# Ledger of designs, part 121: peptides against a protein of PDB entry 6GMG

Target 1, 331 residues: chain A of PDB entry 6GMG
Amino acid sequence: DSDDRVTPPAEPLDRMPDPYRPSYGRAETVVNNYIRKWQQVYSHRDGRKQQMTEEQREWLSYGCVGVTWVNSGQYPTNRLAFASFDEDRFKNELKNGRPRSGETRAEFEGRVAKESFDEEKGFQRAREVASVMNRALENAHDESAYLDNLKKELANGNDALRNEDARSPFYSALRNTPSFKERNGGNHDPSRMKAVIYSKHFWSGQDRSSSADKRKYGDPDAFRPAPGTGLVDMSRDRNIPRSPTSPGEGFVNFDYGWFGAQTEADADKTVWTHGNHYHAPNGSLGAMHVYESKFRNWSEGYSDFDRGAYVITFIPKSWNTAPDKVKQGWP

## One batch from the design tools (peptide; made by RFdiffusion4, then SolubleMPNN)

Design b2_p8_7_s2 (from b2_p8_7, 4 letters changed)
Fold by OpenDDE base, seed 5:
Structure b2_p8_7_s2 (fold): chain B 331 residues (1-331), chain A 8 residues (1-8)
Amino acid sequence: as target 1 above (331 residues)
Amino acid sequence: TVSVFSKL
């Protein structure tokens, strides 16, 4: 929340978007124009387009998290998160590598840890799990049936997730989704729901009790995925930004990218929707912009972040916020 | 709820 944050005004339901602008391999537009696109393309409930409500516009106004919020229907909880980390690469680079000229040991270790994450494999793991979940949802008309299906699917694939506790975020995620319980949503019917994916970029060095070096250069041991499952414990993520390394330097707290449920098999062709900052048209930050990026542009991230996670949540199949195909820009 | 800041 900022005092200069403004909720974008309503857009007429039939107003077409203005063309998006190319921006460094992305498609870019102002938030008001994204609302127009959203109403034409993503707003549909049971095949009928809807005007974005005041509540949804307010959610959207929060920036990158707002894009994920409005499309998922809930504020991101980040509980069911996946990543991929190459332990062998990390160990080998620490052993055989050396700090660059002027690089401290802590900076070197933080960099090596960051570089040992594989964003593509992390994304692929999330897609794999989402696919398993979707198969488990398909014919399940109660939660018990869903959980039984899920366990069977995991057993068939010899997936380590089969060993997770019944109360884990993995098994409890569906029941904890508000739209699953809504009459016009899932109505407690798993077969009416589908798994969707978003991504979060954040800083590893958030522990205030740790060294200043870890806060400045990253904590090499933080937010690693569990072997076999790929699950990331996100409980220590408190949206704390990277600490400045020089006077006047500042870093942002997080970034969120919405993928949804695209069926494009080539990761590089997938589209990720994200915002820059909260909407402040009369403030110093200015109007919020929305970007539609290819995976390369999304996964590149920023120096503000040294971790990426791919998170699974659920939406009703009747919503069109996660279509099979996403087109970049307009038209 | 935390508002996002970005360099974009």
Scores: peptide ipSAE 0.067, ipTM 0.823, DockQ to the pose 0.149
Fold by OpenDDE base, seed 2:
Structure b2_p8_7_s2 (fold): chain B 331 residues (1-331), chain A 8 residues (1-8)
Amino acid sequence: as target 1 above (331 residues)
Amino acid sequence: TVSVFSKL
């Protein structure tokens, strides 16, 4: 129930954050303190610090998705998503592996499918594509120039994405980005934009017409990346949580992690920012907490989810919500 | 706006 959600109050622009707390190898803080950090570090527009607006604070209050929302400037659409799936591993394990003691066949297949995704390779693919996009953006003064540059880059790399339809999420992503069209954003100038990455964890077994087993244990065939491109069709992701396997069990619908545009080459050293739940300081869930996790901590996910996707979107270069380096915690 | 993640 989001009925007890509260928008965090404004924080003075000059207020410095309190130190973050260590939590399971992550840096953790309450949402109000993250707002303070955000204003000091990420709020900059054209090099000037900004107070987080009421609208931005409202977005942030939605929890994990709120962190991605406030930093990307839009609610996640998840249209341009990448993953990596080891089909040979999957087939081999299904053929030669055996269910664990007490594990049903459906549970086994769901688990094997989950384990056949490679989060690191999925992330790497998204970074590769984002790099190509950034090169295509750099000297493009209009969308046509961007698209031409993008096609050339893809051709040079013999990338299968070159075969995507012009209306695909891959080619349409920029034009569908609100901040690209904003006067104080991209102003329809691709060279003012940069590609950024966030990740979503979600459940594969969302089809209500499928078997109960798929809803409980996962759909092994759902949300696999297309060969060659790594693109995941996210159209069937309706934010439906995993079905309970036992009475009283409940699962959450998704998790979101913000990466942005970090230049750290070592995936394990990259920082992912995410929230635990919506802000309900007077409710049962309590205050929202924000976590800054290393990739290992982020990519581990939860039992609620059997899919991870790495999504590309765009923000204006004038925003500092996606800096080259992200430091965990404060100071 | 849809329901939100609530773990941790």
Scores: peptide ipSAE 0.087, ipTM 0.823, DockQ to the pose 0.173
Fold by OpenDDE base, seed 4:
Structure b2_p8_7_s2 (fold): chain B 331 residues (1-331), chain A 8 residues (1-8)
Amino acid sequence: as target 1 above (331 residues)
Amino acid sequence: TVSVFSKL
């Protein structure tokens, strides 16, 4: 059914958006209207607004991942991911808690594991790391200088990330960013780049060799952050949805939310931009809608997902896709 | 590239 995907048409550069609509605490609009907002607010390269290119519109048309794609400049690789998991809560609840009426043991364990993740702490960890990375980038004119600065910053904060291998996603993330190498991007100058954050919601029970119960109710041991660092190994995330627990039940593969580089200290006031599905105006799914949600609305997620990761990547400072302040909706 | 479905 991906055959119904359509690339949204170009919008005139000076066309102003129509007002967004309220939707359960979110601001909602159709994808074409988001393109208009994007051109007015986020499109700027070196201070000049740009029309969203056909390629960018095509990326955007893929839905929630498309919002992150167009704003980050690359398809999400999810390699530098953070979360927070309360191991003590998990163990205590498993030991002392009881399944709800009608809840299976596997369902109980999956639920307890899901509830043992702290989305706010995971987000805060990613913000902390992004801040450290940004300080390391600021005056570094080559990758070696950046890495040296990063190690110094981590040492000063007594951060466990200082012990990561040089080939880890943490230290290799910048060099693996296409826009870092682009002449009109970073041009191999770290000081021209900044760290940005997006989030992915996904299902833990993706291992097809595991029990059916894990695929239905979650794998309590999967995608846990490493103690001290908060790093999540995302290598086993293959965009496999939750298995149905009842006939006719269906789940989606993932959700992506774009945060960027907002400076709002109150997590609850931060704005997350995401899409519902790929753009299919002539298909059964209909037109793609874009949502700007507060953190509460984003982090709540759906029953489709039992994991939330907060991912760091990089964009050129010359891009305005990750401003310090994001205004929800329009105007 | 994987297209997205959502309950939204």
Scores: peptide ipSAE 0.068, ipTM 0.824, DockQ to the pose 0.149
Fold by OpenDDE base, seed 3:
Structure b2_p8_7_s2 (fold): chain B 331 residues (1-331), chain A 8 residues (1-8)
Amino acid sequence: as target 1 above (331 residues)
Amino acid sequence: TVSVFSKL
């Protein structure tokens, strides 16, 4: 389906963006104009603006995942994912609730499960963990020092993550980050890195061996966070879309939103950057558009998805792809 | 790498 994907052309480094368009609380622009903004605002390495490279433009052209890809420097692996699930709410609604008119039992259970996730609490958990990781990174000049700092921080906070296996994505995430090992990146120095956050929306009913109902209406038991840690096992996420419930209905495989390392304490004021689809200016889908959404608009998601995860990765502090403040739109 | 289409 991506055969008509095109890499956006280079934009002059000094070219200023055109104004973004407001769209239902979001700011919207075409991908070429986002590249202009990116070069002015996010491209800095060691304080110097950079033209977006051909490779970066190619990554960006993949759509929503491309926005996260270009800003994180790697294709999302989604290994260190967090969410929040209200088990008591789920159990109570299943026990005391009833299917709506025309709603099947499976549809009811899937809906109740979806509604039992708290996107704000999931995001808050990821921010909390990212803060702990950033403190552990601050004065660590090798991985061993980072891990020792991390364990100490977790112990001080009585955080359940302290009990994770040493091989878990939580402890291995830094060493598995390519930019950590790069000479112009972390250069194997944890103190040169910072934790960043992105989000993924996806479908729970991806198990092909499960019932058709789970594929259509969701798997209530899938992709729940572990109690205490909030960690989500993403190993079963294979980018399989929701199954159609009616003829002609189609669903997309995922959505990605880039948050980075914003310091805005009010979740509702945070800005999430995402794309609609792969760039196909000469195809039926048309040009890729980039959206800068407030958390409310991002966290609402689409009917295509019944899960949201907030993922931590790392970038070099020398990159400006994750600034403390993100301004929505242009100017 | 998977190309994305969103309803946006």
Scores: peptide ipSAE 0.070, ipTM 0.826, DockQ to the pose 0.166

Design b2_p8_7_s3 (from b2_p8_7, 4 letters changed)
Fold by OpenDDE base, seed 3:
Structure b2_p8_7_s3 (fold): chain B 331 residues (1-331), chain A 8 residues (1-8)
Amino acid sequence: as target 1 above (331 residues)
Amino acid sequence: SVSKFHFL
């Protein structure tokens, strides 16, 4: 019940965080303490620390999506999403594999599809594209220059994204970013912006017109990346959770993890920041907790989800919400 | 309204 959500109180700008708690390779803290860390590390605008505003604290209070929201400056639209799917593995496992004992055919197909996604390759693709975009942004002082640079970079790399329509999320993402248009943001200058990455976990079986089996066990054909580009059509993602397979079972609708613009080349060493649920300190769910997870811990996901996507958006370079290096936990 | 609320 969203009615129990509370906006965390303001934290003094100079208040240092309490130590994070280690938990199975993750660092964990309560949301109020994350605000303290955020103010010390990520709050900087034009090199100056900022107190997290009431609006930002309200965004954060929404849980996992709130972490991405406060750091990206906008609610996730998920338009520019990437993944990697091994079609040959999928076909081969369907042909040669067998359902486990007690596993239905639909459950088997859903599992095989889930296992045919490569989270690391999906993440790598998003990083590759973000790098291309950042090069295109660097010397572009208007959108036309950015688009020309982007097309040139893609052509040089023989990237299939060069064939995308001008109206595609790939080319329209920058102009559709609110912070790009803000005077204190990009001010319509692409060179003031940088590409950043977050990830979304969600359920494939969201089509209400599909079979009950697809809603319970996944839709093997849903949310696959396009060959060559890696783009995922997210238009059918309506934040519908997995259908229960047994009485009393319930699933969460999504999870979001913030990566930003870390330069760590080893994917396993990258840090992903996410929340457990909306902040309800006086409700049944309790206080929101924030986790800083390594890629392995993030990409593992939950049984609630059978898809992962890596999404590119943009933030002003003057923001410090996506630093090159992220330290896990505190101190 | 798409529930923006995550229930993990």
Scores: peptide ipSAE 0.090, ipTM 0.817, DockQ to the pose 0.197
Fold by OpenDDE base, seed 4:
Structure b2_p8_7_s3 (fold): chain B 331 residues (1-331), chain A 8 residues (1-8)
Amino acid sequence: as target 1 above (331 residues)
Amino acid sequence: SVSKFHFL
């Protein structure tokens, strides 16, 4: 229960991290040690190292979402989400494929739908869009200039996002970012902001009015990206976990991974930072651990989830929570 | 809950 959550204590600003340990191809450490790394590597604002504040430590203590929260500066709203879905593959597998031994029709359809999402293409789409946004931000000193630049960039690339409504999450994302309005952040100057990426894993079968089979095995039609744009309507994501298929089985509601703004062109070499659960050092869950995973380790996900989305938000360029290069682990 | 409940 969330009642066991504890805010990690402050770490001295100059305290160096202990070495991370390898864990299934990932680098792993306890949350307190991640705070030490964060202060050394990611804490810089305007070039100055900062101690993680009590508020930031509280955000971090929420687990995987806390890692994204502390680095993005806001709780994830997931409004500007991208994915890639192969509709032809889905239709073909449903038509020509067969359920496995003991697999129900609903289980088969849910599995085929899950397998029809391409995490790498979804990530690449988000990176492409983030790049377009960053170009639009670069010389824009007000929101109007940013939007004009964005429309021009999209037109030049013949991108379907050019047809999105002005009120869509795509065009409204910047103005809805708290740090954009902050004096020490963007100060309403788009050129002071940059696009960043995080990922969310979640369950498709969240509709309580749907069949029990959809809640157990997934909803094949839910959370698909729009053709051309890759945008996913996340409005129906209510952080509802997969329904148990057997007595005593339980699933987690979501996973979040922080990418930021890494410039590494090879997706497989990118580093994703995430947590296992909320920090409960005196509870049954135990202390929160933080993982730095390569894309393959992140994108594999868990059986708890059948959807992955790659979300764009914005942070001030003066923050170092999204550096061009991220090193896995410590040292 | 906004917290993730997961055992790795």
Scores: peptide ipSAE 0.069, ipTM 0.817, DockQ to the pose 0.194
Fold by OpenDDE base, seed 1:
Structure b2_p8_7_s3 (fold): chain B 331 residues (1-331), chain A 8 residues (1-8)
Amino acid sequence: as target 1 above (331 residues)
Amino acid sequence: SVSKFHFL
């Protein structure tokens, strides 16, 4: 029960982390030890280490979303999301493929839709867009200059995002970022901000008015990226988990993974930071654990989810929560 | 805010 959630205690600023443990190709540690690592590596503001505040520790305690929350500085809004979907593969498999033994038609269609998403291409698209945004930010000292630069960059690349309207999450994302407006953050200066990436895994069959089959096996038509842009309409994501197919079965509502702004060109070498559940050291779930996974381990996801999105947001350049290089585990 | 409740 969420009522068992506890805020992890403060860790001394100078306390070094204990070694992480290997777990299924990931590096794993308890949340308190992640706080120690975070203070040593990611806590810097204007080059100075900071103790994780009570507020930040509270955010972190919410589990996987907490990792993204503490590093991005805001609760995920998921508005600027990207994915890649192979429509030809989907159509061909539906036409020529057959349900497995014991698989229903709805289960087959849901599975085929899930398999038609390309996580690597979705991630690549988000990185491409983040790079364009970062170039647009670099010399812009007001929002108007940023938007002008962004349009120029998109035109030069012949990117379909240039056709998005001014109200699109794509163009409004910066102005809607709290840290952009903060005096000690961006202070309304785009050149003080940088684009960062996180990922969300979730269930497609969230529409309560849809068939029970879609809720159990997925909605093949839901949360597909728009052609050309790769933008996903996330407005229908209400954090509703997959419906059980048998009595006693339960699924998790979402998973979040933090990437930040790593410059590693090989996707397989990138590190994704995520949590297992909310921190409940005295409850049945136990203490929260934090995982640092390679892209293969992150992108595989779980059977709880049939969608993945790669989301862009912004943080001040003065923060060190999104460094160019992330080392997996400790030491 | 919504928390992740189950062990993954």
Scores: peptide ipSAE 0.074, ipTM 0.819, DockQ to the pose 0.190; fails the geometry check
Fold by OpenDDE base, seed 2:
Order: structure tokens, then C-alpha cells, then sequence
Structure b2_p8_7_s3 (fold): chain B 331 residues (1-331), chain A 8 residues (1-8)
């Protein structure tokens, strides 16, 4: 129940963060301290620090999605999502593998499907596409120029994305970004925007018309990337959690991790920012904590989820919510 | 709800 959610109070603009705490290979802090860091490091608009607004603090208070929300400037729509799936591994393991002791057939198939996703390759695909998009944005002063540049880039690389429909999330993503249209954002100028990445972990077995086994153990066929493009149809993601396998068991509906636009070439050294739950300092869940995790820690996910997607959106270049380098923790 | 409801 989110009734005990509280908006974190404002932090003075010049208040420095307290040190983060190590937490199983991550850097951890309470949400109020993250706001302090955010104001010092990520709040810049046109080079000037800004206090996190009441609206932004409200967004942040929603937990993991709030971290992505405040940094991207919009609630995640997850429309332009990428993943990598090893079809040969999947087929081979289904054919030659066997259920573990006590594992049902449905549980086996769900596990094999989960294990057939490659988080690193999915992330790399998103980074590749974001790079192409950024090149297309650089000198484009209207959407038409951006789209023309994008098509040329894709053609030069023989990328299957060139065959996507004009109304595809791939081509429509920029125009559907609120900050692109804002006067103090992109102002309808693509060259003022940059592509950024976040990740979502979620459950595949969300179809309520499917078998109970799929809802409990995963749907092996759901949310696979399209061959060639790597695009994942996220239309069936309704934030439905995994179904309990035993009485009293409960699962979380999703997890979000913010990457932004880091230029670190080694995926394992990239930093992902995420939250544990909504902010409820006076409730049973307690205060929201923010984690800065390396890719390994992020991509491991939880048993609550059997899918990971890497999503591209856009922010104004004037924002500093997606810097080239992210330092883990504080100081 | 748009929030994550549990500690992970």
C-alpha cells in the first residue's frame, strides 16, 4: 500500500552529501542524501545548480522508478526497449537439458528462457543504437533532418532498424519526449537533445489469460527481442508482479536502473542508480534508499524478475542528469 | 500504484 508514501523535504542547495555506505558492492544512501548529491552533481541546467523542485522530489519518492523519473524528466514509458536473446542456447537447453530435482517442466522452461537472455549484449545494443541516434541528432535542427540522418546512419550500417515503420517507437521516440518540446529543453531542436539509457527489470508471466504456471514460473515466449533489431515489444508489460508459488510469498512489480549517457567503454565499470522502494519514513518499509551499483550488481536482478530491457529516451543536453562519467557514492 | 512496494 502506497498510502504511507511521503515526499522527501527540500534540501538546501549548498548542502553537501554525507558519505555513502558500501552495501554488497554497491554504494548506498538514504533518499534525502541522494537529493543532496543530485543537487551538487546532476541538477545543473545550463551549467547552473538547481534545488530539486517539489515536483521532482515527489517523482523521486516513488522508489526505483522515481530515480529514472527525476533524471529523465518523465515517467518511464518503456517504448524503445532492447534486449538480447540466445535462441540457439534456448532451443539446445530445452532439447538436451532436464528439469532439476523438484523442478516442474514449466519452471524449467521459464528458467531456461531467463538464462537465455544476455544482459550485457542487450545493454551493448542499446548503447549502439543510442550512439547512432546521437550522431543523427548532432546537426539536426528539426525532426525531419533528424529522421533523415537516422535513416542514413542505419543504412550505412545495414541495421535492421532501418526497416521499422515511421510510427515505430524507434522513430517516434524523440517527438514523444516532453522535454524535446519544452522551450527550456530541446525547443523542437534535435541538436539540443541527447539519447540516454535506463533499464527495467520485470516479470514475463503477466498474461492473466495464460496458465497459472506461466504466471508463477515465467512465460518463455514473452518479451523476446525481435531478431536483427533487438527491439522488445513492451506493450504487454502492465507492471504485474510474479505470482506467488507459496502462501505468503510476494514479488515486486518492477525495478528501474538509471544509466544515462556514460561513456565508459567497459560495461562492468558503468554505474547504475536505482532505489529500493517508495519513501515511507514513518511506515513499515521505512525511508527510501538509493543505490549506485556497477553493471554486475544491477544486471543480476532479483528472483522477482525474469526479463531485463534497456530503454532509450532523450533529455536536453543542457541537463546534467546524464553525465559522461558517474562516480559511485560520495565522496 | 507506480511505486515499487517491497524492499529488494
Amino acid sequence: as target 1 above (331 residues)
Amino acid sequence: SVSKFHFL
Scores: peptide ipSAE 0.073, ipTM 0.818, DockQ to the pose 0.219

